# Designs tried in a protein design run: peptides against a protein of PDB entry 6DSZ. Part 18

Target 1, 361 residues: chain A of PDB entry 6DSZ
Amino acid sequence: NYVVTAQKPTAVNGCVTGHFTSAEDLNLLIAKNTRLEIYVVTAEGLRPVKEVGMYGKIAVMELFRPKGESKDLLFILTAKYNACILEYKQSGESIDIITRAHGNVQDRIGRPSETGIIGIIDPECRMIGLRLYDGLFKVIPLDRDNKELKAFNIRLEELHVIDVKFLYGCQAPTICFVYQDPQGRHVKTYEVSLREKEFNKGPWKQENVEAEASMVIAVPEPFGGAIIIGQESITYHNGDKYLAIAPPIIKQSTIVCHNRVDPNGSRYLLGDMEGRLFMLLLEKEEQMDGTVTLKDLRVELLGETSIAECLTYLDNGVVFVGSRLGDSQLVKLNVDSNEQGSYVVAMETFTNLGPIVDMCV

## One batch from the design tools (peptide; aimed at target 1 L281 L314)

Design b1_p12_4_s3 (made by RFdiffusion4, then SolubleMPNN; from b1_p12_4, 5 letters changed)
Fold by OpenDDE base, seed 5:
Structure b1_p12_4_s3 (fold): chain B 361 residues (1-361), chain A 12 residues (1-12)
Amino acid sequence: as target 1 above (361 residues)
Amino acid sequence: SLEEALAELEKA
């Protein structure tokens, strides 16, 4: 009887940073297939707090803070469409992960989207949005008293959504998405009516974006709007202002992940398929009336890391690089470049043992 | 500059 001790998964498929254990603690949460690892970020590095087994592969993992919550809650969606909202609860030495709400959001009818599961949370915590199936946008209203995550579908005319986010600063929950049709890729916005369970026309659209536009970044106030990342270009639009850059350096490899550094959306980390780490900078212009507008976009190469599946900025120039294909890393961003022109130094490396071949014998 | 942007990260 070879008890193949099932090796714990080491490939990272998601990571988020926030205040999950307390209002004061900075946490790193790492998804490794069915496993959730919770760390406290300290000056000495990552302190493990809890490991949680999930009822399936984690497909979406997002922290959010509803009004009146002292700390972040965790939304998880599994690849089998099990949704839950989790709360960290500590009582002395006893640590519990409490399920505040749960539900299965699988539809009996629908084509699973080829680009996989997308899960997003409204910045004002009014709803969760899910792109699970082509031509459908699933909405989970966020209600404090509801232990059962109830969802409804809104029909999306755009059958091939590439990426979707909720915008910031919108009176109604508003999505911004990249979609593909026979004419190319486009960006559109919709307001989501919870009452009518329908889309209303959003504030803006941008037809005929770059053919390989693949990611939407919702930009916080004061800028608002969204960044659209392509293979050759990065564009910004907020309804009133449009900016585009085409830095030659991004053409070399596809950007595959991003993370916001600043709460105000002034800086982002970008990772590509070659493991290059970039900083995207939003240059501000203060108007005479005191309004802040976006002046320019800039992309800077920081250095190389493991190929990121996900990135998350922690603090003090420290970044967690979650890798599926290679070793995950904790890296430091330095002010000065090294002899190779890199601003990135690996602080810690987390060995990826590769895919667990579940040999069911 | 990039250096200025990176220097701001160490002050947080």
Scores: peptide ipSAE 0.442, ipTM 0.911, DockQ to the pose 0.899
OpenDDE base, seeds 1, 2, 3, 4: peptide ipSAE 0.422, 0.425, 0.426, 0.418; ipTM 0.906, 0.908, 0.908, 0.904

Design b1_p12_4_s4 (made by RFdiffusion4, then SolubleMPNN; from b1_p12_4, 4 letters changed)
Fold by OpenDDE base, seed 1:
Structure b1_p12_4_s4 (fold): chain B 361 residues (1-361), chain A 12 residues (1-12)
Amino acid sequence: as target 1 above (361 residues)
Amino acid sequence: SLEEALKKLEEE
């Protein structure tokens, strides 16, 4: 009886960095289909801590820290709409992943969105937002005592949402989203009222953005606002300031993922479909009143990696490149370029053996 | 500069 040990999935479909195992530990969490891998980031590299089997393909994986929690909690949503909030607990050598809350957030009626599942968390941890179906925005209020994830829907007039994020620095939870209508693509904001279970008018909108605008990045304070990434352009808007760049280099391949490097949103990593790694730089201007405004946007080519499905900055210029199509990599960003002008050095490569086709024989 | 941006990563 050859127990064919079912080959573990190797294709990465999500990754996130935070403090999940403790307040002090830096963790890398990797989603590989139904498998969650948890690592501690060390000076010597990635130390494996735990692997967790999930009851379904991981569609959303986000770390968040509610007020009064000492470490991050993990939100997971599966492709079958099973939601959970997970906590890491260690007692001596015993490691447990505890479900703090769970629920199924599937609706009986709704058109699944063509762009798939989007899950976002309010930066102040007031709610989770889910775009699962066209014309609906699902809200999960975050309450410490709630073991059952209860959700409600708010109707969206905008049926074709491309991407959505919560904004930073808003008194009420505020979403910013790119949507498509017959006139093109647009950016809009809504405030989310938990009390009234409705949208209120958001602080700003931008009609007629680039036709291929595909991603929203919420920018932390002091800048605030959002970055909109298209095929040809990158734009910033915060209600008061608008800035757009159209660097020719981004036209060569579609940007498909991003990750924030700095807590203050000064730098982002961008990955495209050719495996090019970029840095997006937000140049600051300090005003006489001590306010910080965006002076300029710049895109710099760092080098080439595997085609990223997801990117996450760790520390000390180390980046994890999660790849679905190729080998995942741990790469180092160097201050000095090599002879080819690359700032990227591969530190470790993780072989991708491809999708496990469950051949039901 | 990019160099200045990358140099800050080593100080973190």
Scores: peptide ipSAE 0.344, ipTM 0.891, DockQ to the pose 0.881
OpenDDE base, seeds 2, 3, 4, 5: peptide ipSAE 0.320, 0.326, 0.340, 0.344; ipTM 0.885, 0.885, 0.889, 0.891

Design b1_p12_5 (made by RFdiffusion4)
Pose (drawn by RFdiffusion4):
Structure b1_p12_5 (pose): chain A 361 residues (1-361), chain P 12 residues (1-12)
Amino acid sequence: as target 1 above (361 residues)
Amino acid sequence: SVLQKALAEMES
């Protein structure tokens, strides 16, 4: 027999922003399935540079540039457990994606977990963290000689884990995650020590959270902490400091995705399965000592995009809406809600044949 | 409003 592609996969599973082509090159990297798309934000709008294609299902896609690098290094993990670090190199008149490092990191003894694979990267590029199998947190230290991507497993006493994030602004690599056991589910803190290959007691106390907490947000350096998005209550956790708001405006649909807007983290974008788009706020309270603190949380609805699996703010009040169940599109957010109450205006839609359930000729 | 202010100050 013989199989050909009559149409490339159009559903968007992942999208990230960063400086990948050159410095201050606002790149939008869109993950479909086996395809990877790279764009440069120009005055025209989204203009592509190179659409590559991999022999795997892109499951983790993150950007970073470690200590003393020219441009961000892209990291990709295949669902069949192929890890690689890539680098856009336009040294010649052509374009080549050099593979700085690669390595298969499958464990012969783990069970894939509910909520699938999670790929997290250290705030200061100390390591790559993986959550492939239950009870096994995999660490991949980041240096130069680790070109044949080597790795080692730590053990995780917490068996059922929902979402994991690296915390900003800590003495060393620290992890914040939501896990489940009997008696509801909780949030616990750990410290990754890649010198002894162990877990150390984390920075702060283990808190009880909402029963349906589904997302953890890494809050940037000026504030520090973690934001946990459940079904009904949006909570902020940072050591002893704790804030939460529970608007009934949210319960109607589960919040699925989040995206950081400002570098400060004062504004965030949220998405419903009903197709909404929220703005999560961390309002400031600059005090006498010239320091900045955080006072409250406020969520107010912006309008509605399409159902988003990915979410990314690009530039000049524009957000790329990566839709898996429908057309992905481009959106302009305006201060003046011109028509009705929707601060959201569609600019461009991308044909997504969506989940093809049935068909005929 | 608060939301209008928040939208007016958006940055990448």

Design b1_p12_5_s1 (made by RFdiffusion4, then SolubleMPNN; from b1_p12_5, 6 letters changed)
Fold by OpenDDE base, seed 2:
Structure b1_p12_5_s1 (fold): chain B 361 residues (1-361), chain A 12 residues (1-12)
Amino acid sequence: as target 1 above (361 residues)
Amino acid sequence: SLLEKALSSLRS
């Protein structure tokens, strides 16, 4: 009996940062197939806290903080549609990951979307949204007392959703999504009524966006609205303000991931398929009435990293680059560029041994 | 530069 010591997965397919272990701790959570790794970010580096085996490949991993919670909770959805909400608890040396709620959200009817599973959380923690199947948007209402994750479907007229996010600063939960139809790609918004279990008309739409628009970033207040990232352009829209840029540098490779640096959405990291790391900058203009509006968008090349599947800004200019195709990295952003014009320095690399084929013999 | 300003004011 060759006990093939099942090599632990090394390819990263998701990462998030937040306050999961405590209100004070900054955590890095890394998804590696069925494995969740939890770290505390310290001045000395990443301190491993716990590894958790999941009952399937992690497809969605999001931190959120409901009202009255002192720390973040973790939502996980597996590729087999098992959903859970996890809480970290520590009592002395005993560390437990507690399942607050769980459920299976698989539908018997529906075509799984070709672009895979999308999971999003309302910024006000009213609901979780899931795009699992074409023409359906699944809603999981968030209730503190409910240990069973119950979901319902709302029909989407738009069958080919590319990406979707919840917007910030909306009275009702509002989604913004890029979709494709025979006329091209478009952006639309819907309000989600929990009471009526239906969509209402959203605050705005933008028809005929770039043909390769692939990513929606919800922008926090005070800006609000969304950023739409394409192959050739980056656009901002909030219903009142529209702004587009087409920096030539982004045409060279497709942007595939992003991460917000600032809570107010002033800066984002962008990663492309060539391993280039960019900073997207939102310049503010303060109006005489005290309102803040977007003045300009700017993209700046920071340097090169491993090809990011996911990015997360940690602290002190340190970024975790989660890579599926290459080695994951901790990188430092420097104020001054090197001789090559790079602001990026690799601090640590995490060897990716490639796809572990779990040969279930 | 705007970039240098942004990098100098990174969250700690």
Scores: peptide ipSAE 0.414, ipTM 0.909, DockQ to the pose 0.711
OpenDDE base, seeds 1, 3, 4, 5: peptide ipSAE 0.405, 0.407, 0.424, 0.413; ipTM 0.907, 0.906, 0.912, 0.909; seed 4 fails the geometry check

Design b1_p12_5_s2 (made by RFdiffusion4, then SolubleMPNN; from b1_p12_5, 8 letters changed)
Fold by OpenDDE base, seed 4:
Structure b1_p12_5_s2 (fold): chain B 361 residues (1-361), chain A 12 residues (1-12)
Amino acid sequence: as target 1 above (361 residues)
Amino acid sequence: SLLEEALSSLKR
């Protein structure tokens, strides 16, 4: 009996940064298929804290901090529609990952969406939103005392949602999404009524965006609104302000992932299919009334990394590049470019052994 | 440059 020690998955399919182990600790959480790895980010690098085997392939992994929680909670959704909210508890040397809530959110009827599972959390922690099936938006109300994740569906008229996020600074939970219809791709917003279990008209829409618009970034206050990333263009809209750029450099390869650097949404990392790493910059303009508005968008090439499936800014210019196709990396962003014009230096590389092709010999 | 300024201000 050769116990083929099933080699632990090395391909990264998600990563998130937050304060999961404590309010003070900065954590990196890495999803590798069914495995969750938890690290503390230190000045010396990544310190492993815990590994968690999940009951399925991790499809969504998001940190969130409900009002009155001292640290972040972790929402996980698996590819088999098992949802849980996890809490880290440490008592001396004993480390426990506690399931605060769980549920299965699978529907008996529905076409699984071609763009896969999307899971989003309202910035005010009022609800979780799930795009699992075409024409449905699933809502999980966040209640502190509820150990059972109960969900309901709202019918979505837009059948082909490409990406969706919750907006910041909205009185009611508000989604912003890119969808496709026979006329092209569009952006729309809806308010989500928990009480009535329906959509209300959102604050804005943008018809006829770029045909290859693929990602929505919700921008925090003071800017608010959303960034829409396409193949050729990056656009910003907040209901009052619209701005678009078409930097030639992004046309070379499709942007596939993003991560917010600043809590205020002034900077984002962008990764493309060639492993190029960009900085998206939001230039602010302060109005005489104290209102901060977006002046300009800029995209700057930082350098090259492994092809990112996910990106997360850690601290002090350190970025984790989670790769599915290549080796994951810790990289440092330097102020000065090297001789090749790159601002990126690889600090550590994590070998991706690829899919264990069970060669049945 | 704006990039250098952005990179110089990378903090958490």
Scores: peptide ipSAE 0.483, ipTM 0.921, DockQ to the pose 0.739
OpenDDE base, seeds 1, 2, 3, 5: peptide ipSAE 0.471, 0.473, 0.464, 0.477; ipTM 0.919, 0.920, 0.919, 0.921

Design b1_p12_5_s3 (made by RFdiffusion4, then SolubleMPNN; from b1_p12_5, 7 letters changed)
Fold by OpenDDE base, seed 1:
Structure b1_p12_5_s3 (fold): chain B 361 residues (1-361), chain A 12 residues (1-12)
Amino acid sequence: as target 1 above (361 residues)
Amino acid sequence: SLLEEALANLRR
């Protein structure tokens, strides 16, 4: 009897960093199809803590900390539209992953969006937003007492949303999104009214962005606003300030993922389809009144890694490169470049055996 | 360089 040990999935399709196991622990969470892997980041490397089987492919995985929680909670949405909020509990050596809330957020009517599932969380933890279907924005209010995730839809006039994020520093939950219409791609903002279950006019819009604008990055305070990443350009807008760069180096390959390095949004990692790793730098200008404005944007090549599906900065210049197409890596960012001009050194490589086709023979 | 300064100031 050959026990075909069902090979565990090795392709990474999502990763997040936060404080999930405790308030003090730094964690790396990795989604590998239906499997969630939880690590503690240590000076010695990644310490495995728990693996969790999910009832479907993980489509969204986000950490968030509601007011009054000591540690982060985990939101997961599966490709079958099962949503849950998970909490880590440890009692001595016993480790439990507790489902605080769950629900199915599938609609009976709607066209599934061609760009797939987008899930976002308001920075103030007021709601979860989901773009599942064209012309709909689903809202899950975050309430502490609800074991059942209840959702409602708000109609979007913009049928072809490319990417969407919640903005920082907004009195009401505010989304910023790239959408496509017959005239091209545009950026728009909406305030989300939980009370009225509708959109209100957002603080700003930018019509006729780059035709291949594909990603929105919400920038924390003090800058606020958003970064829009295209094929040829990177733009910043916050309602008052606009800045665009078109570095030739980004035209060589499409940027496909990003991760914020600094809590204040001064630095981001960018990964492209060739496995190039970049740093996006936001240069500050301090005004006499103590306000911080964006002076300039820069993109710097750090080096080469596996083709990232997701990136997450851990600590001390260590980055996890989650790869679907190649081996995932832990890499170190160094101050000094090597002889090839690379600031990236591979510390650890995690073999990707490819998709396990569950051949039910 | 700005990059070197950015890399030097990576969080510990």
Scores: peptide ipSAE 0.433, ipTM 0.921, DockQ to the pose 0.671
OpenDDE base, seeds 2, 3, 4, 5: peptide ipSAE 0.424, 0.419, 0.431, 0.430; ipTM 0.918, 0.918, 0.919, 0.919

Design b1_p12_5_s4 (made by RFdiffusion4, then SolubleMPNN; from b1_p12_5, 6 letters changed)
Fold by OpenDDE base, seed 5:
Structure b1_p12_5_s4 (fold): chain B 361 residues (1-361), chain A 12 residues (1-12)
Amino acid sequence: as target 1 above (361 residues)
Amino acid sequence: SVLEKALSSLKR
């Protein structure tokens, strides 16, 4: 009887920050294959609170706060299309992770997208959107009283979606996505009608973006709109304003992850395939009418970390670098650069033991 | 710099 002590997975495939344990606690949630780790962020570092085994590899992990909730709920989708909404409950020393809703969102018909599973939540918590299959957008309406996650599909004319997000500040739930066709890559928006279960024309589109445009960032108000990240360029569009930059420094390696630093979307962290960490800055211009518009975009190199699969800003210039290929890190952003010109200092390193080869014997 | 100003504001 070889008790293969199943090593706990150490490769990070997702991370999120929010208020999951309480309204006041800042949490870091880390997805490591089938394991969810929950931490409280403290001045002394990460305090472990709970580890949860999931019924499969975590493919999507997003925090969201419906109206009337005092703390964030957690949406998880597994690679086997099991969806759940989780709530943290503590009663004295007893800690429970409660499943508020669950469902399987697998379709019997559809081509799984080669770019994998995308899961997004409407900022107003009206729905969850899922890109699971080519030519389909799955919608899970968010209803407080429904323990069963029901989903429906809307047909996408665009068969090859690269990335998709819900936009902020939209009266109706509105998606923005990068897609590829024979003519190149493009950005389009659709409004999602829950009633009619169809797409309506969105507020804007941008045809012929950069050929390697790979990520959409939805920008909160007051800016609104989206950032499109490519290999050579970063563009902003909100329907009224377009701005593009092509900083030479981003051409060296593909940006693969991002995280919003500020609630208003004025700063983002970007990570590339070489482990370089950047800050994307949105410079504001205040108009005479008090409206805030985007003046400029700026990219600044912060330093080098482990190759990020995911990034999340915690607080006080502390960033969690979730790595699949290397060690995960807590890093500090300093105001002053070191002798090498880096603003990044590793505070803590979490050893990645590599892929657990489940030898099914 | 713009970066230093941005980084300085991260400190609470």
Scores: peptide ipSAE 0.439, ipTM 0.911, DockQ to the pose 0.538
OpenDDE base, seeds 1, 2, 3, 4: peptide ipSAE 0.435, 0.431, 0.433, 0.426; ipTM 0.912, 0.912, 0.911, 0.909

Design b1_p12_6 (made by RFdiffusion4)
Pose (drawn by RFdiffusion4):
Structure b1_p12_6 (pose): chain A 361 residues (1-361), chain P 12 residues (1-12)
Amino acid sequence: as target 1 above (361 residues)
Amino acid sequence: SALEKALEEMQE
C-alpha cells in the first residue's frame, strides 16, 4: 500500500513567542502535528521564514536562551519521546535548523498519566523538567557537553499530578504543582537539586485548593508566586500571601489556556471552551519604600474568540488565537469597546478543517 | 474603567 498527505494538519496544538530568528525578531512558532511553522512579526502581519517538518508529534514546545546566548534555543519533545534543542541559523543565504542536542528519554517502566506530557523549563535555564509518567519527574540538566541529551529520573511521591510549573525568583530551582490523592487535591512545593538528584522541601506550605484546579501559572519576577486556575475560583499562591476571587462569570465553562501579556505579569489572557477570552489582572500597589506589591485579582470579560487550545499576545494589542477545534485567527484588542461589549475584533482567520468526524465524496 | 485602563496600557 502507499499513503500520501493530501492536506497538511490544520489544527493548532501549540504556539509560542520569542526571539528565534535573530534578537528582537518577534517570532510566532505554531505547532500543528508533525509540522512546525516559524513566523516573523512584520508591519504586513504574520510573514513566515521557514516551515520545517519533523518525524514526530510535537508534544512540548518551549523557547529559551540560556546564560550568554545570541538567540533563543527552541526545545521540542515528540510524543514518542524524542527530545531535541534547535537553533535557527541563517548564516548563509539559506536557512538551516541545526540540532544542537538530541536524545530519546523514554522510560521502560512508567505509566503515562492523565493530563498527558508536561514540559517545563527553568526560569534561568538551569534544566528541562518532564512529567512523562506517573510518579517519575525527569530532569535534563542544561550545559554545553550534554549534546547527547542525557537525563535522570527523580521519584515523585505525589502520584496523580495535574499541572507543574517552575517558580520564578527562588533560591534555586523550585517546582509548584497541583496533585491529586484521596481527600481532594492540593498544591505542593519542591526543590530540584541537580547536584544530589533528589527532592528537597519546597519554599512554602502545602495548601488545599479547588477540587478542579487544572492550570498553574508561573508568575514573573517582580511579584513572584503561582496562579492556580480552577473551575470557579482563581487563586494566587506565594508563600504566606494568598488571594482569590470567585466570579460566577467563569463556572459556565472550564478555563483551558492562559497566556502572559505584560513582562510584569500584571495582565493575563484566559480562554473558555465556550470560546470566551478573559483578562486576568494582578493590580499593583506601589508602596512608600519604592517597592511594588500586589493587592487584588480582577477578571473581566473581553469578548469571544474561537475555541482556543493555544493563546499568544504578539504586539500592538494583537493576539494570535490558536484553535484546535476550529479556525485559528488573528485578533485586535481595543480599548474602546466599539460594538456591543466585545473588545475583540477579528483580523484574519486560518482555514482549519478541524476535527474531521465524517466525510463523503 | 479598570479594564479600559489595562487595555490602554497594553496598547502603549

Design b1_p12_6_s1 (made by RFdiffusion4, then SolubleMPNN; from b1_p12_6, 7 letters changed)
Fold by OpenDDE base, seed 5:
Structure b1_p12_6_s1 (fold): chain B 361 residues (1-361), chain A 12 residues (1-12)
Amino acid sequence: as target 1 above (361 residues)
Amino acid sequence: SLLEEALRSLAA
C-alpha cells in the first residue's frame, strides 16, 4: 500500500489581497491549483487562517465588495468552468467558507481561447465578465438574492482578445480590451448592456497599438482609462488623453503580471519573465480647476525576484510574489538600494516543489 | 528621486 501522500501543491497560480475575513483584516489569498490558502497579513508576517479545497483548478480568483457588504466576497472560476462566490464566516473558533452563489458557465459550443480564461469584475459590482471562448463575452449579472450564477453570452466581433478589463468611472459597465486581427493589435471599448444583452459603442478606441501589447490595466479615478502594456511600450488612454513611453529596460523581458499599489492607480508593480520587478508610476498634474490629469508615466526597476505568475502589494512596502516556476516570496521594498542597486529584499521564501504529477495509478 | 519618495511613502 503505497500511501501516495498527495503532496500539497506549491506552485502559485494566483494571488489577491483584500478584506475577506473581516472588514479590518488585510488578507492574502493564494491559489495553488485546487487549493485556496487564506492568510492574515500581520506585522510579523503571514498568519495562516484557512485552507480550502476547491472542486477544480482555480483559473480566476478575484475579490469584490458589492454595495452594502462590510467585507469582500471572493469570486472563483475553475478551469472546468465552475463559478462560485464565496464568503468568509467566522463564529467563535468555527471558520466556514460559505458558497453564496454557484454555477457552471461552460458552453456546449465554442472554441476555448488559446490565451486561456479571463475573468473580470466590474468595479461597481454590476457584473462579472468572462472571456472563455473566442468570439464570446460571457456576462454574469451580480444579484444578491440569486444563489444560482446565471450567465449569458454577448458576441464579440473581435475573435482574438488578448486581455480585457472593466473600466472605472463608467455610467454603464464598460470593457476595454486588446485584440488581434490581421492588421495587428488594437484596443477597443464596449459598453455592456445588461438589459439588451449586447455591446454598445464604448467611449474610445486605439487602433494599431504595439504588436505585442499583452495586458490591459484599468486605471481608477481620477485618471480613469487604461494602461496598455506591450513588449516595448506602455501606453495610457482615457478617451481624452493619450500618453506613450518606451523605456528601453522593458524590452529585455516580457512583462507578464501587474498589480495596483495605490487605490487611485498612481503606482503599479510589474513583473517580467526574468523575475525583474518594476514600479510603474503615474505622475499627476493638478489643473487650476482641480481636475487631475496624467502628466507622465515612469518605469523604475526595483530589483529581482522569483519569476512572478502573480504579484500583490500587501502593506508597508511588502509584496507577495506568487511564482509558478520558482519559489514564491514575500519581499520588502526598501527606500535605499543595496550595493547592486536593488530595492528588493526577500523576507520569506516559500519552496516550490514543482508540479504534482498526478500519477493515476 | 521620485522612486525613493514613492518607496518612502509605502513604508510610512
Scores: peptide ipSAE 0.517, ipTM 0.941, DockQ to the pose 0.833
OpenDDE base, seeds 1, 2, 3, 4: peptide ipSAE 0.511, 0.501, 0.497, 0.513; ipTM 0.940, 0.938, 0.937, 0.940

Design b1_p12_6_s2 (made by RFdiffusion4, then SolubleMPNN; from b1_p12_6, 4 letters changed)
Fold by OpenDDE base, seed 5:
Structure b1_p12_6_s2 (fold): chain B 361 residues (1-361), chain A 12 residues (1-12)
Amino acid sequence: as target 1 above (361 residues)
Amino acid sequence: SLLEEALRELQE
């Protein structure tokens, strides 16, 4: 009986940054299959705080701060549709991860979407949205007093959603999504009515986007709106302003992940399938009335990393590169480029042992 | 450059 000590998973499938352990601590949370690793970001590097076993593969991991919470809560959805909201509690040396709410959000009927599970949280913490099945958008209302995560479905006319986000600065929760139909790919918005459990017409749409449009980035105020990432183009739309760029450099490899650097959405990190790291920059223009509008979009090559499954900006130009296919990295963005023109320096590398082929002997 | 300015701001 070789007790193959099941090596801990090392492949990263998600990462998020926020204030989970306290209001003051900056945390990095890493999802490795069924395991959640919690770190405190320090000037000396990553300090491990807690590791948590989950009852299934983590499919969604998002931090959010409801009104009146001093620190972030963690939403997790597993690949088996177990949802929970977790809170970190520490009393002296005792560390507890408290389940604030839980539920199973699996439907008895539905075709699982080919692009997998998408989970999003309204920036105002009114609801969680889930794209689990084609033609359905699942809503979990966020209620503080409810220990049971209850969900309902809203029917989507658009059967092939590619990506979806909640927009910022909307009076009602509003989703923006890329979808595919026989005519191509399109962007649409819907307001989500919790009361009526239906979609209302959203503020804008963009028909006939790039055929390979794959990602939606919701942009915070003051810009608002969304960025749509394609294979050949990056577009911005907020209902009033439209901008598109087609930088040749992004055609070389598909962008597969992104992360917001600035709270105001002025800068983003982009990672492609070749491990190239980019910065997307939103240039602002201040109007005479004090309104801020988008002047231009720029994409700049920072350097090369491991192929990112997920990216998260920490602090002081430090980025965590979560990799599924290669080693995860902590990298520093330098002001000056090296001799090769790279602004990226690896600070720490986390060995990925790959998929442990459970050789069931 | 705009990039270098952006990178400097991250170090502040």
Scores: peptide ipSAE 0.603, ipTM 0.959, DockQ to the pose 0.847
OpenDDE base, seeds 1, 2, 3, 4: peptide ipSAE 0.597, 0.584, 0.589, 0.592; ipTM 0.958, 0.956, 0.957, 0.957

